Peptides against a protein of PDB entry 6GMG. Designs and how they scored, part 165

Target 1, 331 residues: chain A of PDB entry 6GMG
Amino acid sequence: DSDDRVTPPAEPLDRMPDPYRPSYGRAETVVNNYIRKWQQVYSHRDGRKQQMTEEQREWLSYGCVGVTWVNSGQYPTNRLAFASFDEDRFKNELKNGRPRSGETRAEFEGRVAKESFDEEKGFQRAREVASVMNRALENAHDESAYLDNLKKELANGNDALRNEDARSPFYSALRNTPSFKERNGGNHDPSRMKAVIYSKHFWSGQDRSSSADKRKYGDPDAFRPAPGTGLVDMSRDRNIPRSPTSPGEGFVNFDYGWFGAQTEADADKTVWTHGNHYHAPNGSLGAMHVYESKFRNWSEGYSDFDRGAYVITFIPKSWNTAPDKVKQGWP

## One batch from the design tools (peptide; made by RFdiffusion4, then SolubleMPNN)

Design b2_p12_5_s2 (from b2_p12_5, 4 letters changed)
Fold by OpenDDE base, seed 4:
Structure b2_p12_5_s2 (fold): chain B 331 residues (1-331), chain A 12 residues (1-12)
Amino acid sequence: as target 1 above (331 residues)
Amino acid sequence: KPLFPGGNSLLP
């Protein structure tokens, strides 16, 4: 019950974290210990360590979304999302493949669609776009200069995003970022901002007017990226979980993973930070745990989800929530 | 499994 959620207590600024627990390529710790690490490593504003505020601790307590929330400074809007889908693979597998023993046609189609998404290519597309945006931000001192730079960069790369409408999430993302407008943030200066990335896992079969089979096994046509741009229309994502296929079965509504702005070129070596559930130390779910996973562990996801999107947002360069290098675990 | 059904909260 969501009523069991508790805000983690404050941790002294000088308190060092306890060692994380390694587990199959992941590092795991309780939320209170993550707060300690966050204060030591990620809390810096203008080079000064900060205690995680009560508001930030409250955001964090919401689980996986809380990790992204506290590090990005805003609740995820998921408007600027990217993915990669292999249409040829999908068509070929549907034509030439066969359902497994006991697998329904709908289950087969849902599985084939899920397997036709390439998480690595989706992530690389988001990184590519974030890089272009960062170049456009670097010497732009107003939004007009940023947009002009962005269009020039896209033209030079012959990128299909250059054809997006001026009101699209792509071009409006910066102006719609609260921290861009804050005096201690961007102060309306694009050169003070940087692009960052997080990922969302979710269920495709969210349409209540669709068949029960789509809700149970996925909607093969839902949340596909647009050709050329890789943009995913996230407007139909309402955080509806997968429908049970058997009595007593239940699924989680979403998962969020924080990447930030790591410069590691090898995708497999990048670190993704996420939480298991909301913090309920006195409830049935127990205390929230935070995981730092390698890309392979993150991108694997769970049976709860058949879509992965990589989302771009912005934070002030003065924040240290998205450093160039992220070390897994503690010490 | 680290995630539990209904384990992640949304803003009200």
Scores: peptide ipSAE 0.036, ipTM 0.771, DockQ to the pose 0.479
Fold by OpenDDE base, seed 5:
Structure b2_p12_5_s2 (fold): chain B 331 residues (1-331), chain A 12 residues (1-12)
Amino acid sequence: as target 1 above (331 residues)
Amino acid sequence: KPLFPGGNSLLP
């Protein structure tokens, strides 16, 4: 019930955060304290610290999606998404594996499909593509120059993305980014922008016309990456949660994790920022909490979800919401 | 578990 959502109050620009709390390998804090950290660490525009605006606080109040929203500057569209799926593993396990005791065939197939995704390889693919895009952006002063550079980079690497249509989300992503066109953002200059990454966890069994088993246990064929490119067609993601398997059971519709543009080469040492739910301090859910998780904690996900995607978008280089190094917790 | 059913909101 979104009616209990409240926009967190403004925090003084000079207010320092309270210490974060450890939580199962994560760092945890309440949303108001995250705003304090954000103002000290991530708020900078052109090197100047900024107070989080009322609009930004309102975006943040929506929960996990709010963390990605405030840091990327736009509501996630999820159009440029990557994953890695081991087709051979999937086929072999279906052929040679057996359902566990009490597990239905549909439940077995859904589980095997989930386990055939490699979150680390999906993340690595997104980072690889983001690096190519960043090289294409570096000296491009108009969109045409950016696209030419991008095609050259892909050709040099013999990357299958070079064969994507000009209307593909891959080539249209930059021009469809609002901050690229903003005077105080990219100002239509690609060299003022950089690629950033966030992740979405969601449910595969979203087709209302499909079997009840697919809605309860997953659709093994849904949201697989295209061979060679790693691109995931996200057009059928309607933010529909998993269907209950028992009375009283309920699932969350999605989870979002913000990575940005960290340069840490070891995936296991990267930090992912996410929220638990919308801010409802006077409601049943309570205050929103923000988590800073290592990759292993983020990629583990929850039983609510059987898909993970790693999405590329763009922000102005003048923003500090995606620094090279992210420190977990406070201090 | 930090996430609760229906806890994450969509933009209307």
Scores: peptide ipSAE 0.036, ipTM 0.771, DockQ to the pose 0.487
Fold by OpenDDE base, seed 3:
Order: sequence, then C-alpha cells, then structure tokens
Structure b2_p12_5_s2 (fold): chain B 331 residues (1-331), chain A 12 residues (1-12)
Amino acid sequence: as target 1 above (331 residues)
Amino acid sequence: KPLFPGGNSLLP
C-alpha cells in the first residue's frame, strides 16, 4: 500500500546537505537531505550539476527501490543477476547437520540453504562480469561490435557465459536499457555506456503452489545460481514477501542497494546506498530515510530475506550516479 | 531495523 506516498519537494541546487548521522555502523539521513547530497555529488550530466527533477524525486520516493531507480535511470528489471552458492556445503550440512532445538526440518533446510550462499563471492562475480562488459564496451560503436568484443573477452577467460544464448539477459541487457537508446544517453553507442551493479534482497519461498513450510522458511532449491556462470533465474521473483511464522509477524517484500561502479578493491570498504521505505511524511511509516552502508552491513540483510542477488545494468558514462569513489555520509 | 513490513512500494 502506497496511498500515502508523497513526492519529496525540490531542493535548491546550491543547498548543501546537513551532516549524516551514524546509525548501526551506517550513515543515515532523511530523503530530502539525500536529495541535497545527490545534487552535489551524483547529479552531474556531462560534468554539470543538475537539480533532481520531479520525475526523479517521484522515483526516489518509492523507498529502497527508488534509490536504485533514480541512480540507474530505470526501474530495476533484475534480469542479469548473479550469486554464489556452495553446493558442497549445502549437501554436507543437510547430511551431517541437525536441526537446532525447536527448529523444524523445513526451517533447518531453509536456513542451511540461506547460509550456503556466499554474498562476497556473488558480489565478486558481478564485479568480474561488469569488468568484462566494460572492456567490451570501451571501443565498440555499435551493438554488434560490443557483442563480438564480449564473446572474445569471455573466450579468452574461458568463461561459461560465452555459451549463453544470444537472447539471454546477459547479451540482451544493453539493447534493453532505455538510456542506451536515448539521444542524450548512449545514442546506440556502447562506448558511451558503462556497467553498474545493484543488489536485491528477496524471499525464496514465493511459489504459491509450494508447501506452506517453503513460504515460511524458504525454498532451498529456489533462485540458485547456474554452475559456471553464476546467473540466477529471476523470472520467478514476483516480489512476494516471506509468510508469517507467528501471529502479527510481517515481512518486507524486498530491499535494494545501489553500488554503481566503485573501484574499491576491498569489498568490505564499498558503500551501498538504500532506503528504508516509501516516503510517507504524513503517514504511519513517516519520512523516508536513506542509508549508506558498508558491504558488511548491506550483505547481512534481514530475516525478511534469504536470497541476495547482484544485478548488472548500464548507465551512460556522462552520468555521475556511479562514481569510482563513494564517500559514506556527509561531509 | 530500518525496513518496515510492506514499506517498499512497487511500480504503480
């Protein structure tokens, strides 16, 4: 329900942000103050600061997804998603492990599956692929050249992605990016685009035809990455939240975190930007807050979610929504 | 917890 959602007002372009406050190892601020920071740091088009437009403020107002939306320039499609899953760990723990006291078998299996995902390796895989894509983009002036470069890069690295179908989200992602086709964006020139990364947290137990236990405790077999490629089939993600396990319990449907194109090699030092909920200053939820979290804080997630995916999309190089370095908070 | 149940909206 977003009936009480409000679009944040415009902020003057010259308005400096107020200091962020620390919050559980994160930097936190209200959405209006994030807009101020965004205008100073991320708004640049061709090197010029821009006021966040009404449309962009409207996108941002949707909460965590809004942060990714405003920075990527499109609503997340989540089609090009990566993760890492330790199959051996999963099998071994199921075989040799035991449910905790009071833990059901279904709860145990769901937990073991969740714990078998490696967030750091999933993130690293996405970064690796984004790097390959960026090399393929660099000197490509049409899509055909980009695809040829990409295939060559993958072949040189003996990457299993080279075997993906031409219609795969991996190869079609660029052509399906609106900003690539825009005159003031890529203008159909791959060399004007760069790969960027965001992350989505969500619930595995979304199948309505599955058991109630899977909806409550997770589906151990759902949303696993394909071996070799690390690609996650996101087609079954319908933004359905975890089912309550007790009366009065409720869960959020998803969380999105924006990484962009940071060059920091240490994953633990990377900054992830996300929102708590849609902006409802006059509603029960209150004003939207934006968090800038280190990878450890982001990847930890919440009990609402048992899957994390790292998604690649593209933005024009002329945008500054994905700078090489991101500073946490303000100043 | 920064997130609230049902607190994140989808595209209308």
Scores: peptide ipSAE 0.036, ipTM 0.771, DockQ to the pose 0.485
Fold by OpenDDE base, seed 2:
Structure b2_p12_5_s2 (fold): chain B 331 residues (1-331), chain A 12 residues (1-12)
Amino acid sequence: as target 1 above (331 residues)
Amino acid sequence: KPLFPGGNSLLP
């Protein structure tokens, strides 16, 4: 019950975190302890530690999306999303494969589609694009200069994104970032901003006008990346969870993982920060926990989801919510 | 963007 959500209390700025707990290759802690870590490690604005504000604590209290929210500075809009889909694998498995025992055709097709997404390649694509964007931002002091730089970079790399419409999420992402316009943020100066990445897991079968089978087992054709660009049209993502296949079964609507701007070249060594559920210390769900997971643990996802997208947004360079290196756990 | 009423994660 969403009514049980509680905003975590303030933590003193100088309070050090308690040790994180290991959990299946992840580092886990309660939300209050994450706030302590956040204040010590990620809170810096222009090199100065900041206490997490009441507003930020409230954002955080919403669970997995709250982690991305507090670190990105805005509620995720998911407009600039990337993925990788192996069309040849998909076609081959559909043609030559068969449903497992007890598996319906719809279940089979949904599973094959899910398995045809490559999370690592999707993440790699997002990182490539973020790098291009960061180069375009570096010496751009207005949006026009940024866009010109971006187009030049894309042309030089022969990237299909160069053909995107000027109004596309790709080109409009910076101007649509609130922190870009803030005086203490970008102050309309692209060179003060950097590209960051988060990931969303969600369900493909969200179309209420589609078959019940698609809602239960996935829509094989939904949320595929465009060839060449890797862009995923997220407009149909309405945070609708998977439909239950049996009485009493329930699924979660989404999961969010924060990556930021880590420079670790090995994807498997990158750290993803996410939460389990909204903070309900006096409710049935209990206190919110925050996880710092390696890529493998993050990308594995849950049966609740059959899609993963890697989303680019922007934060001010003065923020330390997306450092080059993220250390898993505490100390 | 308004938060979806069910927009909270409920992962175990």
Scores: peptide ipSAE 0.038, ipTM 0.766, DockQ to the pose 0.146

Design b2_p12_5_s3 (from b2_p12_5, 5 letters changed)
Fold by OpenDDE base, seed 3:
Structure b2_p12_5_s3 (fold): chain B 331 residues (1-331), chain A 12 residues (1-12)
Amino acid sequence: as target 1 above (331 residues)
Amino acid sequence: LPLFPGGNSILP
């Protein structure tokens, strides 16, 4: 029951984490121990470690989204999302492929669509764009300067994003970031901000007006990236889970993974931090666990989801929630 | 906002 959610207690600022446990190629720990790690590694504001506040602990307690929430400083809006879709592969497989034994046509099409997304290329696109944004931020002391720099960078790279409308999530993302406006954050100075990345897994078949088959097996046409830009229209993502295909089957509505601003060039070596569910130590779900996964483990996802998006947001450079290097587990 | 006040359900 949603009423079973509990805010984890405060951890002493100097308390060191217990060792993480290996779990299927991931590092796993209970949420309280993650708070300890977070305070030692990620909590720093202007170089000083901070105790995780009650508000931050409450955000974290929401599960996978809570990990992204506490590290980004805001609830995910998911507006600036990227993916990569191989349209030729999709068309060719639909034309030349065959449903598996016992697979319906709708199930086949949904599966083929899911398999036509390239998680690595989607992630790479987000990293590319984040890099461009970071260059545009570097010497910009007002939003106008940032936008001008961004347009110049995009023009130099012949990037299709240069053609986006000024009201597009791409150009409006910075001004819509609360921490950008905060006195102790960006203070309206773009050069004090940096781009960061998180990922969301979700279900494509969320349209209630669509067929039951799309809700069960996916909507092959939903949440595709725009050609050239890689932008995904997330406006139709309403956190609706996959519909059950058999009695008693249930699916989760979403998963979130935090990447931040790691500089590791090899995607396979990047670390993604995520939670299993909201913290319910006295409920049926139990205590929340936090996982630090390699990209392969994260990008594999679950059958609950047929879409992955890589989202860009911004945090103040004074925060250490998105360091250049992330070490998996503890120690 | 999460569909439920408690956030997401259990992931496998």
Scores: peptide ipSAE 0.041, ipTM 0.790, DockQ to the pose 0.150
Fold by OpenDDE base, seed 1:
Structure b2_p12_5_s3 (fold): chain B 331 residues (1-331), chain A 12 residues (1-12)
Amino acid sequence: as target 1 above (331 residues)
Amino acid sequence: LPLFPGGNSILP
């Protein structure tokens, strides 16, 4: 019950973290210990460590989304999302493949669609776009200059994003970022901002007007990226979980992973930070745990989800929540 | 976007 959620207590600014524990190739710790690490490593504003505020601790207490929330400074809107889908693989497997023993046609199609998404290529596309945006931000002192720079960068790369409408989330993302407008944030100066990335895992079969089979096994046509741009229309994502396929089965509605702005070129070496559930130390779920996973562990996901999106947002450069290098665990 | 009360449930 969401009513069991508790805000973790404040941690002294000088409190060092306890060692993380290994868990299936990832580093794991309790939320209070993550707060300690966050204060030592990620809390910096203009080069000075900060104690995590009560508001930030409250955001964090929401679980996986809380990790992204506290580090991005806003609740995820998921408006600027990217993925990669292999349409040829999908068509070929549908034509030449066969359902497994006991697999229904709908289950087969849903599985084939899920397997036709390339998480690594989706992530690389988001990184490519974030890099273009960062170049456009670098010397832009107003939004008009940023947009002009962005259009020039896209034209030089012959990127299909240059054809997006001016009202597209792609062009409006910066001005819709609260921290861009804050005096101690961007102060309306694009050059004070940088692009950052997080990922969301979710279920494709969310349309209640669709067949029960789509809700159970996935909608093969839902949440595909647009050709050329890689943009995913996330407007139909309403945080509806997968429908049970057997009695007593239940699925989670989403998972969020924070990447930030790591510069590691090898995707497999990147670190993704996420939480298991909301913090309920006195409830049935127990204390929230935070995981730092490699890309392989993150991108594998769970059977609860058949879609992954890589989302771009912005934070002030003065924040250290998205450093160039992230170390897994502690020390 | 509506704040999801309590965030995510238990992940495997």
Scores: peptide ipSAE 0.043, ipTM 0.795, DockQ to the pose 0.139
Fold by OpenDDE base, seed 2:
Structure b2_p12_5_s3 (fold): chain B 331 residues (1-331), chain A 12 residues (1-12)
Amino acid sequence: as target 1 above (331 residues)
Amino acid sequence: LPLFPGGNSILP
């Protein structure tokens, strides 16, 4: 029961983490120990360590989304999302492929659609766009200057994003970031901000007006990236989980992974931080655990999800929640 | 806030 969620207690600022445990190529720890690591490594504001506040601990307690929440400074809105979809592969597999034994047509189409997404290319697109945004931010002291720089960068690269509407999530993302407006954040100065990335896994078959088959096996046409831009319309994502295919089966509604602003060029070496569930130390779910996964482990996802998106948001450069280098585990 | 007050449920 969601009523069992507990806010983790405060950890002393100087308390060092216990060693993380290996778990299937991931580094794993209990949420309290992650707080200790966070305070030592990621808590810095203007170079000074900070104790994780009660509010931040409360955010963190929500599980996977809590990890992204505490590090980004806001609840994920998922508006500026990217993915890569191989349409030719999809069409070819639908045409030439056959359902597996016992697989319905709907199951087959859903599976083929899922397999037609390229997580690595989706991530690469988000990194490319974040890089463009960071260049646009660097010398911009107001939003107008940022937008002008952004348009110039896009024009120079002949990027299809240059054709997006001024009200699109792409152009409005910075102004809609609370920390951009905060005195101790961006203070309305784009040059004080940087682009960061997180990922969301979710279910495509969320339309309640659609067929039961789409809700059970996926909607092959849902949440595809726009050609050229790679933008995914996330407006229909309402955190609705996959529908059960058998009695007693249940699926999780989403998973979030925090990447931040790592500079590691090899995607396979990047570290993604995520949580398993909300913190319920006295409940049936137990204590929340935090995982630091390599990209391969993160991008594999779960059967609960058939979509992955890579989302761009912004944080102040003064925050250390998105360092250039992330070390997996502790020490 | 997520539909579920506790965020995501059990991930394996």
Scores: peptide ipSAE 0.040, ipTM 0.787, DockQ to the pose 0.158
Fold by OpenDDE base, seed 4:
Structure b2_p12_5_s3 (fold): chain B 331 residues (1-331), chain A 12 residues (1-12)
Amino acid sequence: as target 1 above (331 residues)
Amino acid sequence: LPLFPGGNSILP
């Protein structure tokens, strides 16, 4: 019951974290210990360590989304999302493939669609776009200069995003970022901001008007990226979980992973930070745990989800929630 | 966007 959620207590600013526990290529710790690490490593504003505020601790207590929330400074809106889908693979597998023993046609189609998404290419596309945005931000002191720079960069790369409407999530993302407008944030200066990335795992079969089979096994046509741009329309994502396929089965509604702005060129070496559930130390779920996973562990996901999106947002450069290098675990 | 009151449930 959501009523069991508790805000973790404040941790002293100088308290050092306890060692993380290794777990099958991941580093794991309880949420209170993550707060300690966060204060030592990620809390810096203008080079000064900060205690995690009560508001930030409350955000964090919401689980996986809380990790992204506290590090990005806002609840995820998921408007600027990217993915990669292999249409040729999808068509070929549908034509030449066969359902497994006991697999329904709908289950087969849902599985083939899921397998036709390339998480690595989706992530690389988001990184490419974030890099272009960061170049456009670097010397832009107003939004007009940023947009002009962005269009020039896209033209130079012959990127299809140059053809997006001025009102699209792509061009409006910066102006719609609260921290861009804050005096102690961007202060309306694009050069004070940087692009950051997080990922969302979710279920494709969310349309209540669709067949029960799509709700149980996935909607093969839902949440595909647009050709050329890689943009995913996330407007139909309403945090609806997969429908049970058997009595007593239940699925989680979403998972969020924080990447930030790591410069590691090898995708497999990048670190993704996420939580298991909301913090309920006195409830049946127990205390929230935070995981730092390699890309392979993150991108594998769970059977609860058949879509992955990589989302771009912005944070002030004065924040240290998205450093160039992220070390897994502690110490 | 309505904040899902409890965030995500337990991940397997």
Scores: peptide ipSAE 0.042, ipTM 0.792, DockQ to the pose 0.139

